# Peptides against a protein of PDB entry 6A30, part 121

Target 1, 150 residues: chain A of PDB entry 6A30
Amino acid sequence: AQDADNVLQPIMDLLDSNLTLFAKICEKTVLKRVLKELWKLVMNTMERTIVLPPLTDQTMIGTLLRKHGKGLEKGRVKLPSHSDGTQMIFNAAKELGQLSKLKDHMVREEAKSLTPKQCAVVELALDTIKQYFHAGGVGLKKTFLEKSPD

## One batch from the design tools (peptide; made by RFdiffusion4, then SolubleMPNN)

Design b2_p27_1_s2 (from b2_p27_1, 14 letters changed)
Fold by OpenDDE base, seed 3:
Structure b2_p27_1_s2 (fold): chain B 150 residues (1-150), chain A 27 residues (1-27)
Amino acid sequence: as target 1 above (150 residues)
Amino acid sequence: MVEKKLKEIKEKIPKAVEESKKVLESL
């Protein structure tokens, strides 16, 4: 619980400092619109930044795998001359070097994966934000908060 | 007035979420 509060603190400080002003200056329908826009933006930003950061690295991995997968044309087994063997070893070493980079990227992706503890904290944080925007029923409707922000 | 203030808060949300992420990464 304390960890979730600490994670949310920057977002909550921003929301609390500004929503009090909106509540004073906005008519009810305008306030509801403002809340919907903020809800959508917070949820979409959290989803993209924390939950499912776009694997910019998967597109690089996919591009690297696609670039190397096209080279296995069924070329006729010409008996490699001794020079071809050295070139094959060089290509294999280059591929191994790229696979090492791929492994480092995969490890980095694994390092970017949320631990079970971090997942639990994020789930609690998301629930807390839903409750905040619901505000005991005077804010956004529960049915709206349960839908994926489009 | 409302739209100006709404724009200001929207511009600050990404930074606040990044700060939240830094806290999460320390866990």
Scores: peptide ipSAE 0.666, ipTM 0.954, DockQ to the pose 0.802
Fold by OpenDDE base, seed 4:
Structure b2_p27_1_s2 (fold): chain B 150 residues (1-150), chain A 27 residues (1-27)
Amino acid sequence: as target 1 above (150 residues)
Amino acid sequence: MVEKKLKEIKEKIPKAVEESKKVLESL
């Protein structure tokens, strides 16, 4: 329990400092909207950052690579003379080598699979956040909190 | 006013989650 509280503390401090004000100034409908938006963002961010960091990093890298790959189609690069081609290949190989090292460094930041202890702490933390957003029934409905934040 | 404050909170969430991850990694 204490470990889960410690893990959540940065998020809770942020939420507590701001949601108290929203509760005072917002109409019920506006407050519910605010809570829903924050819930989705917190859950999605936790999923990407804590639960599935290795896959999201690969997908972000894949998306970044795909976004940069679309720009190269239109330029009919006129083949410059023999000497420049070798240097371009060398630079491309160097960039690929650096990308491989970056991939190996990002893989070496082996998003360590959560240990069983860490998984248990995260599960408890997620439950605590759900309870927080429910706020004894004044906040979001349980049925909403039990759905995927997609 | 509400939308401005909401934006400010949303911008801080990723950092707070990253700090939470650091705590988790220490366990």
Scores: peptide ipSAE 0.664, ipTM 0.953, DockQ to the pose 0.790
Fold by OpenDDE base, seed 5:
Structure b2_p27_1_s2 (fold): chain B 150 residues (1-150), chain A 27 residues (1-27)
Amino acid sequence: as target 1 above (150 residues)
Amino acid sequence: MVEKKLKEIKEKIPKAVEESKKVLESL
């Protein structure tokens, strides 16, 4: 938990410093739009910066392992087309966790893949951000946060 | 005012995420 908080601190400091202002100056409809835009951008940026780099390496390893191991099911990691952001991040974090567990059985290649610990921290961090944007129900709808930000 | 402030925040998000990644990489 503390590790996830430390990882999130830079993002939370930025959001907290500004959302209070938006809450004061924006009508409810404008505020929701702002929250949606920020949510999408945070999720997409986290996906590209934190999740995708390790996934690319792990997906290459997984694809290589699938090519050599007849038994690993054809999960076609579609390169994220722009439409599937948040669900892809959660799925990607889960896939990273699974692939990291597999890597513990493979030779330590220096590939900057997330460790199982790091994956767990990212999953917790993503859930925390989701809860933050939900704000006890006064923020974004849970159904919106559970969908991939197109 | 809102759009200006929103733009300012959006421009800072990538850096904040990079800082978060650095913390994550230290774990």
Scores: peptide ipSAE 0.664, ipTM 0.954, DockQ to the pose 0.807
Fold by OpenDDE base, seed 1:
Structure b2_p27_1_s2 (fold): chain B 150 residues (1-150), chain A 27 residues (1-27)
Amino acid sequence: as target 1 above (150 residues)
Amino acid sequence: MVEKKLKEIKEKIPKAVEESKKVLESL
């Protein structure tokens, strides 16, 4: 938990310093829009910067696909178009939780792959950010936060 | 005012995420 908080600190400092102002000056509908835009941008940026670099290595995708791929017949696996990228974060975070069991197959190849510890921290960090934007129910709706930010 | 401040914060997000990544990389 503390590691996740430390990882999130730069983002939280930025958000907290500004969202307090928005809450004071914005009508509720405007504030909700602002929160949605910030949520999407934070999530997409985290995906590209932190989560995706390790996933773009063909070896990890190939190994994940090979373990689950025995049961899917001829269905044209539509390579998730660029729009499915963010669904891949939540799925990747969920898969990263399963990757704690894949301890032995994390080929320590390129310096860009997250360690199991880092993966667990990222998963917790993503959940923490989701909870932050939900703000006990006064922020964004849970159903919105559970969807991939497009 | 809102749109100006929103633009300002959006411009700072990438840097904040990079700093978060640096912290993560230290673990």
Scores: peptide ipSAE 0.667, ipTM 0.954, DockQ to the pose 0.800

Design b2_p27_1_s3 (from b2_p27_1, 13 letters changed)
Fold by OpenDDE base, seed 5:
Structure b2_p27_1_s3 (fold): chain B 150 residues (1-150), chain A 27 residues (1-27)
Amino acid sequence: as target 1 above (150 residues)
Amino acid sequence: EVEKLLKEIKEKIPEAVKKSKEVLESL
């Protein structure tokens, strides 16, 4: 938990400093739009920066392991078309969690893949950000946060 | 004013995420 908080701190500091201001100056409809835009951007940026780089190597491993293990569903990593970012990051986090469990059985591949610990931290971090944007129900709807923004 | 502030925060998000990644990589 503390590790996830430390990882999130730079993002949270940025969001907290600005969302307070937005809440003061924006009408509810405008604020909701702002939150949606920020959510999409944070998720897409995290996916590309944190999740995708480790997944390219691990998805190759996962695809290799899927060729040998019937149970991993063919997640064709379609290169994200711009529309699917939020669902992709949660799917990617789920895949990371699955890959983390599998990596406990795999030899230490090179330094760029997330460790099982790092994967767990990222999963927790993503959930925390989702909860943050939900804000106990006064923020974004849970159904919006759980779906890929079309 | 809102659009200006939104632009400013959006420009800072990649840097914040990069810092988060750096923390993550230290684990």
Scores: peptide ipSAE 0.674, ipTM 0.956, DockQ to the pose 0.794
Fold by OpenDDE base, seed 1:
Structure b2_p27_1_s3 (fold): chain B 150 residues (1-150), chain A 27 residues (1-27)
Amino acid sequence: as target 1 above (150 residues)
Amino acid sequence: EVEKLLKEIKEKIPEAVKKSKEVLESL
């Protein structure tokens, strides 16, 4: 928990300093819009910066798809378009727990792969951010936060 | 005013996330 808090601290400092001001000057509907935009941007940026670098290896995507893909028939495996990339964050956080087993197939960018400890910290960090934006129910709706930011 | 502030915070998010990654990499 403390490690996740330390990882999040730079983001939280930025958000806390500004959201207090937004809450004072914005009407509720405007504030909700602001929160949605910030949620999307934070999540997408974290995905690309922290989570995706290890996942961009075609071998990992192929292995993840092969493990889950045995049940889907003849349907044209649409390579997840850029829009499906964000669905992969929440799924990737869930799959990060399984990434410890995929260590042997990360050939080229081993140096950028998260350790099991780092994966666990990231999962907790993502949950913490979700809870932060939910703010005990006065922030964003849980159903919105459970969807991948497009 | 809101849009100005929103733009400013959005511009700072990448750097904040980078710092978060640096902390993560230290673990």
Scores: peptide ipSAE 0.676, ipTM 0.956, DockQ to the pose 0.813
Fold by OpenDDE base, seed 3:
Structure b2_p27_1_s3 (fold): chain B 150 residues (1-150), chain A 27 residues (1-27)
Amino acid sequence: as target 1 above (150 residues)
Amino acid sequence: EVEKLLKEIKEKIPEAVKKSKEVLESL
């Protein structure tokens, strides 16, 4: 519970500081619209950033692997002369070295699968945000909050 | 006024979520 509160604190501080002002200056229908827009943006941003960060790197690796994999057309194995084989191995080793550096950079961008603890914290955090936007029934409807933000 | 304030808060949400992720990664 404390971990979920700590994770949410930056988002909650931002929301609390601004929604108090919106509640004072907005008519009820306008306030509801504002809440819907903020809900959608928070959920979509959390989903993309925390839950399923787009594997930008898998698409880049997939594109790099697809770009290099298309060169292995079954064309006639012209036995490359010993010099060409060494150059291919050197290029492959250089590409593997770049892939290793990319892997070290990707190990940093390895969207480390959330640990079971981190998953539990995120689930609790998401529930807390739903409750916040519901506000005991004076905020957004439960049926709206249960739908995936489009 | 409402649209101005809404724009300002929307611009700050990605930074707040990033900070939340940093806390989560420390767990």
Scores: peptide ipSAE 0.677, ipTM 0.956, DockQ to the pose 0.782
Fold by OpenDDE base, seed 4:
Structure b2_p27_1_s3 (fold): chain B 150 residues (1-150), chain A 27 residues (1-27)
Amino acid sequence: as target 1 above (150 residues)
Amino acid sequence: EVEKLLKEIKEKIPEAVKKSKEVLESL
């Protein structure tokens, strides 16, 4: 729990410093819009910065391509469409728990895969952020927070 | 005013997330 709080602290400090002001100056409808925009941006940025770099198949493809030598061209691995980012974070956290077993074969590429401990911390951090944006029911709806941010 | 504040906070989010990642990497 303390580790998750420490990881979130930079984000929470930024949000707390500004959302208090938004809550005072915004109408309910405007505040909900602001919260939705911030939720999407935080989730998408966390996905790209924390979750996607360890998950980018470039490491696995680089290791597999080094092993199998066949010149498969610039297959622009279409990043799966933006639609399932939150579920991919949760699934990635769950799969990263399974990737601890695959650690013996993953070459130390520059993007260090998250350890099981780090994955557990990220899961707790994501839950904490959801609760923060829900704000005891006065913030975003749970059904919205459970959807993938586009 | 709201749009200005929203722009300002949005610009700071990537840096905050980067700092969070640095903390995470220390674990």
Scores: peptide ipSAE 0.675, ipTM 0.956, DockQ to the pose 0.827

Design b2_p27_1_s4 (from b2_p27_1, 12 letters changed)
Fold by OpenDDE base, seed 5:
Structure b2_p27_1_s4 (fold): chain B 150 residues (1-150), chain A 27 residues (1-27)
Amino acid sequence: as target 1 above (150 residues)
Amino acid sequence: SVEELLEQIKEQIPKAVEESKKVLNSL
């Protein structure tokens, strides 16, 4: 828990400092729009920066997932087009849990895959951010936060 | 304006996430 809080601190400090101002100057409808935009941006940025290893050859991760995915059911790993990004965070977090088993077979390519500990911290961090944007029910709806931000 | 403030915060999000990644990498 403390590790997740420490990881989130830079993001929370930025959000808290600005959202207080937005809450004062924005109508409820405008504030909701602002929250949605910030939610999408935070999630997409976290996905790209934290969850996705620095994109080394996209082809190899896709091919490795395809090669080992032949034994798991025909779930069409649609290469997420740009719009499927945040479903990729949750799926990547879920797949990172499965990728911990792949770590024994992934050779020393410099793409530092998250450790199991780091993955667990990121999962907690994502839940915390979701709760933050929900704000006890006065923020974004849970149904919105559970959907992939397009 | 709201739009100006929103743009300012949006520009800072990548930096904040990078700082979060630095903390994560220390674990």
Scores: peptide ipSAE 0.677, ipTM 0.957, DockQ to the pose 0.809
Fold by OpenDDE base, seed 4:
Structure b2_p27_1_s4 (fold): chain B 150 residues (1-150), chain A 27 residues (1-27)
Amino acid sequence: as target 1 above (150 residues)
Amino acid sequence: SVEELLEQIKEQIPKAVEESKKVLNSL
């Protein structure tokens, strides 16, 4: 728990410093929009930076896509549109329990695969930030937070 | 404006996430 709090602290400090102001100056609908935009940006940025550091290796995307059975046609690796990435956080968070098996194939480059401990911390951190944006029910709806931010 | 404040916070999000990553990498 403490590790997750420490990991989140830079994000929380930024959010807390600003969201209090937004809550004071914005009417409810505007505040909700602001929260949605921030949620999306935080999640997408965390995905790209923490969960899926740019795998230079094209091969791993191919293997992950093969297991999830939707036949991405062979030829043009369309860079997953910005929407497909965030689905991967939520799926990756569910599959972070299976990332222990991916450990053997993530050989080479400096982007050290997250250790099991780091994975557990990230999972807890994601749950914590969801709860933060829910704010006891005065923030974003749980149903919104459980969906991939597209 | 609200939009100006929102843009200001958005610009800081990547930095905050990088700082979070640094903490995570220390674990």
Scores: peptide ipSAE 0.679, ipTM 0.957, DockQ to the pose 0.817
Fold by OpenDDE base, seed 3:
Structure b2_p27_1_s4 (fold): chain B 150 residues (1-150), chain A 27 residues (1-27)
Amino acid sequence: as target 1 above (150 residues)
Amino acid sequence: SVEELLEQIKEQIPKAVEESKKVLNSL
């Protein structure tokens, strides 16, 4: 689809311009090594950047929640008078409200779950890159391209 | 060298993928 081609254009322009040079200067075994390294890097970068929401936000939220959650030591909180409990609940609700706003701001930066259209475009894009690196059989082997890039 | 050229491409891949993501986000 035209959308998949537009999404891939920046990656394809980079690969096409440079792989032509590698094909001229490299022996076949060296060229295959270069292709394998580029395949792994492109796939891993796409997976982390496009497919997987940055785990950094969940890990950062988890680290922020773990940093704030360690403050609830099971200290024998002497129940202070009824007024102090309401203020603690209000402060906890205010912190939860700030966390919800932070979650809404981070959910706005949380890579919105790819729409069904975006998912279909990404699937086509990944297949196109796989075919590109296979290069009609003169590039990488299908069995290599079908394995998860380590 | 081959290694120098490979490193130059590797440095540009993240930026190219980010530009691809911008296009995807516009869909």
Scores: peptide ipSAE 0.676, ipTM 0.957, DockQ to the pose 0.800
Fold by OpenDDE base, seed 2:
Formats: C-alpha cells, structure tokens, sequence
Structure b2_p27_1_s4 (fold): chain B 150 residues (1-150), chain A 27 residues (1-27)
C-alpha cells in the first residue's frame, strides 16, 4: 500500500492541486468534462509510460513490420537468383543486427519488464486512481471508469 | 480560463507519470 502511494504521489499532487481549483471555478458539467479528459490522459500516459514500454518496442517493431508488410502486394517475388538470396539474408541479418543494437540501446533504460512486486504496486495504483476519480460517487461513474480509455 | 488551466495540467501529466515511473523502478 505504501509503495503504491509513493508511486502515485507525483500524479496525486498534481491532480489534487488543480482539481481543488477546478471544483471551485467549474459548474458540475464542466467539471465532469475536465475529469473525463484528465482520466483518459492519465490512463493513456500511464499505459504508455509504465505498462507498454516493453511492448512499444514490439509494437513499434510490429508497426514497422506491419508498415513494411502492407507493401508486400502479392507481386510475384521473383526469387532472385541464389546470389541475391544470400545478399538479402545478409542484409536482413545486418538489419536484424542493427535492430538488435537499436533494441539494446532503446531497451537499456525503459523496457525492463515489471517485476511481480512492481505489477502488484501498479495494479493497486490504478485502483487508487480509479477510486480517486470516482470520488465516492460525486466524480466519474463506475461504468465510465471500467471502460478502457480509447 | 478553465481551458487554459486544463492545458497547463495536461502538459504536466507526462512529467508526473515519469516521476511515478522512477519511484516504481526503485522498487
């Protein structure tokens, strides 16, 4: 619990300081809109920054591979002669080697998979944020908070 | 304005989340 609170503290300090002001200056409809926008942004940012860093490399690689894969129209890949095939494998291996080096450079700081402890802390943190935005029923509806932020 | 305040907080969210990630990475 304390670890989750410590992890959330930077977000909560920012939210608490500003939402207190919004609650004073906004009517109910405007406040709900603000809360929805902030909820979506916080969730999407947390997902990208905390949860997806290991996958963003795969998703960027997957999106890069998918962008390159859409260009494979069913044009008869003329199997280049044996020499061209070896060069393509060598180039593909070189590109994979460069991608591996790029992966090693990008993976170094951000792409460590979360430990089980870190996962548990994140789960608790997400629940805490959800409860915060629900605010005992005066904030966002549970049905809205249960939906994935698109 | 509300819109100005909202934009200001939105600009700070990524930084706050990065700080949260730093705390998480220390665990």
Amino acid sequence: as target 1 above (150 residues)
Amino acid sequence: SVEELLEQIKEQIPKAVEESKKVLNSL
Scores: peptide ipSAE 0.675, ipTM 0.956, DockQ to the pose 0.789

Design b2_p27_2_s1 (from b2_p27_2, 12 letters changed)
Fold by OpenDDE base, seed 4:
Formats: sequence, C-alpha cells, structure tokens
Structure b2_p27_2_s1 (fold): chain B 150 residues (1-150), chain A 27 residues (1-27)
Amino acid sequence: as target 1 above (150 residues)
Amino acid sequence: MQEKLKEFEEKMKKALKEREEREKLLE
C-alpha cells in the first residue's frame, strides 16, 4: 500500500490540480473531451511506465510529473478571464504533452514481466486513477473507465 | 489516498457547481 501511494502521489497531485482547473474553466462537453484524452494519456503512460521499465522508472515519471506539475501549483487560480482559461488549458495540455515526450524516452527499456508485487501496485494504481477520473460522478462515467482498454 | 480522493471529489463538485451557476447567470 505505501509503495503504491508513493508511486501514485505525483500522478494524483497532477490530476488533482489539473482536473480541478479544467472543471472550473471548461464547459461540460469540453471537460469530457479533455478528461477522455487525459485518461488515454495517463493509461498509455502507466502502461509504458509500469509494464516496460523497472520500478525505478515510475519514480522518474513521478519526479518528472512533479517537476512539471509544480509549475502549475504556483498559479494562484485567479479565475482566469476567458482568454486566460484558454491559455491555461494550452499550458496544461502542453504539460500533459510533455508526458507524451516521456513516451519517446521510455521506449528504450526492455519489457520485463511484472512481478506479483508490481502487478498489485499497478492494480491499486489503476483503481485509484479510475476513481480520480470518476471524481465522485462528476468526471468520466464508471462504465467508460471500466470499458477502456486497461 | 482515500482522504485525498474525497477532498478532490469535493473540490470537483464545488468547481462544477460554481461553473454551472456562472453559466446560468450569463444566459
């Protein structure tokens, strides 16, 4: 449990900040689209991070996410004017897009079979992330999260 | 983790309500 929490904490911090921001500034339809794209990105990143690299790389992604996510925390969420909202979405999308660049750097690690411990961490991680994306019913539907290619 | 999730859910619910209220005021 504690190991999973340590691995997940940076992702959860990123999701907490970004999803809360998107909920504030995006219309419902836009929010759903953003959530779906973010979900795909997170799932793809996790798949690569957990399945392909050794446990050490999860900490690197967490560190990278933390390093890039800290740039967003210092923004005292002044309710952005409509212009600021678009820029914030763009910046958040750019930060999330940097996760896609992590994709290119992670391609080098040999796919090893997950140990049972790693599998348990992944399962817990996935469940937790699904809960964050569901956000008590205001985010993505549980049915979407469960039917998504995990 | 669960406590943080609960806090997040509350923040999200609040954010959405505030947005919906603003949208209704602009109509």
Scores: peptide ipSAE 0.267, ipTM 0.781, DockQ to the pose 0.765
Fold by OpenDDE base, seed 1:
Structure b2_p27_2_s1 (fold): chain B 150 residues (1-150), chain A 27 residues (1-27)
Amino acid sequence: as target 1 above (150 residues)
Amino acid sequence: MQEKLKEFEEKMKKALKEREEREKLLE
């Protein structure tokens, strides 16, 4: 349980911050599109991270996420002026774009079969992420999250 | 984890409500 939480925590922190930001700045229709693309990105990243070799590279994603996360600490949440909102979307889109480019550079190493323990962690992770994207009914529909190719 | 999820859901609901209120004020 704690190992799953440690693996999920960086993703959950990223989702919390970004989804909350998108909810504030995006229109309802735009938000739904962003959520769908983020869902695909997260699922593909998880699939690759789990199918790719063990815990050593979690430090690399964690370090990539941590290197970009350190820049956000000292900013006293000045309510971004209208101009700062567009810059934040652009920065968030650029970060998401870098995650997508990381996807293109990750050579498809052969899918090693997950151990039963890894499968259980992944299932718990997927359920938790689905709940975050559903966001108590204000996010993506459960039917969309369930019909996504697992 | 469930507590963080609940906090996130509350933040999302608040963010959406604040946005809807702003959209109504601009109309």
Scores: peptide ipSAE 0.270, ipTM 0.785, DockQ to the pose 0.673
Fold by OpenDDE base, seed 3:
Structure b2_p27_2_s1 (fold): chain B 150 residues (1-150), chain A 27 residues (1-27)
Amino acid sequence: as target 1 above (150 residues)
Amino acid sequence: MQEKLKEFEEKMKKALKEREEREKLLE
């Protein structure tokens, strides 16, 4: 449990900051689309990071996510003009695009079978992330999160 | 974690409410 919390904390901090920002700036339909794309990206990144590299690389995602999460704090909440909202989405998409580049740099190492302990940590991590994306019913539908290829 | 999730949910609900209030002021 504690190990899972330590691995999840950087992702949860990123999700807390970014999802809250998107909830503030996006119209409801746009927010849902952004959340769906973020969900796919997070799932694909987790799948690749958990399946391909040993435990040392989970710290790299946490570090990448932490390094990008710190850049957002200094923006004085000026009500984004329509241009600023688009630019923030673009910047967020660009930051998320760095997660896609991490996808390209991960050499296809042979899928080492996760230990049962690692599988349990991953399952707990996935359940926690699903709960964050559901956000007590204001985020993505449970049916969408459950039907997404994990 | 559950406490943090609850805090996040409350924060999200607040953010959505504030957005809806702003949208109503622009209409």
Scores: peptide ipSAE 0.266, ipTM 0.784, DockQ to the pose 0.726
Fold by OpenDDE base, seed 2:
Structure b2_p27_2_s1 (fold): chain B 150 residues (1-150), chain A 27 residues (1-27)
Amino acid sequence: as target 1 above (150 residues)
Amino acid sequence: MQEKLKEFEEKMKKALKEREEREKLLE
């Protein structure tokens, strides 16, 4: 449990900050599209991260996630004017782009069978991430999250 | 983790409500 929490915490912090931001700035239809793409990205990143040796990538993901998270100082988020919303979407797209680049730098080592411990961490991670994307019913539908081929 | 998730859900619900209220004021 504690190991899973340590692995998940950076992802959860990223999801908390970014999904809350997107909920504030995006129109409902745009938000749903962004959530779907982010879901695919997170699933693909997790799949690759679990197949790769745990130590270096967690630090890089954590560092990438922390480096992008620190820019949100407590400044009174004035509701960005339309210009600021566009910049926030651009920054979010840039962050998504960095996650995709991270995906590309993740050398596909041969799919070693996950250890039972890794499987348990993955299952807990998937359940937790699904809950975040569902967001108590205001996010993605459970049926979409469960039927995703990713 | 569950407490953080609950807090997140509350933040999301609040954010969406505030957005919908702003959208209605702009119509």
Scores: peptide ipSAE 0.266, ipTM 0.784, DockQ to the pose 0.708

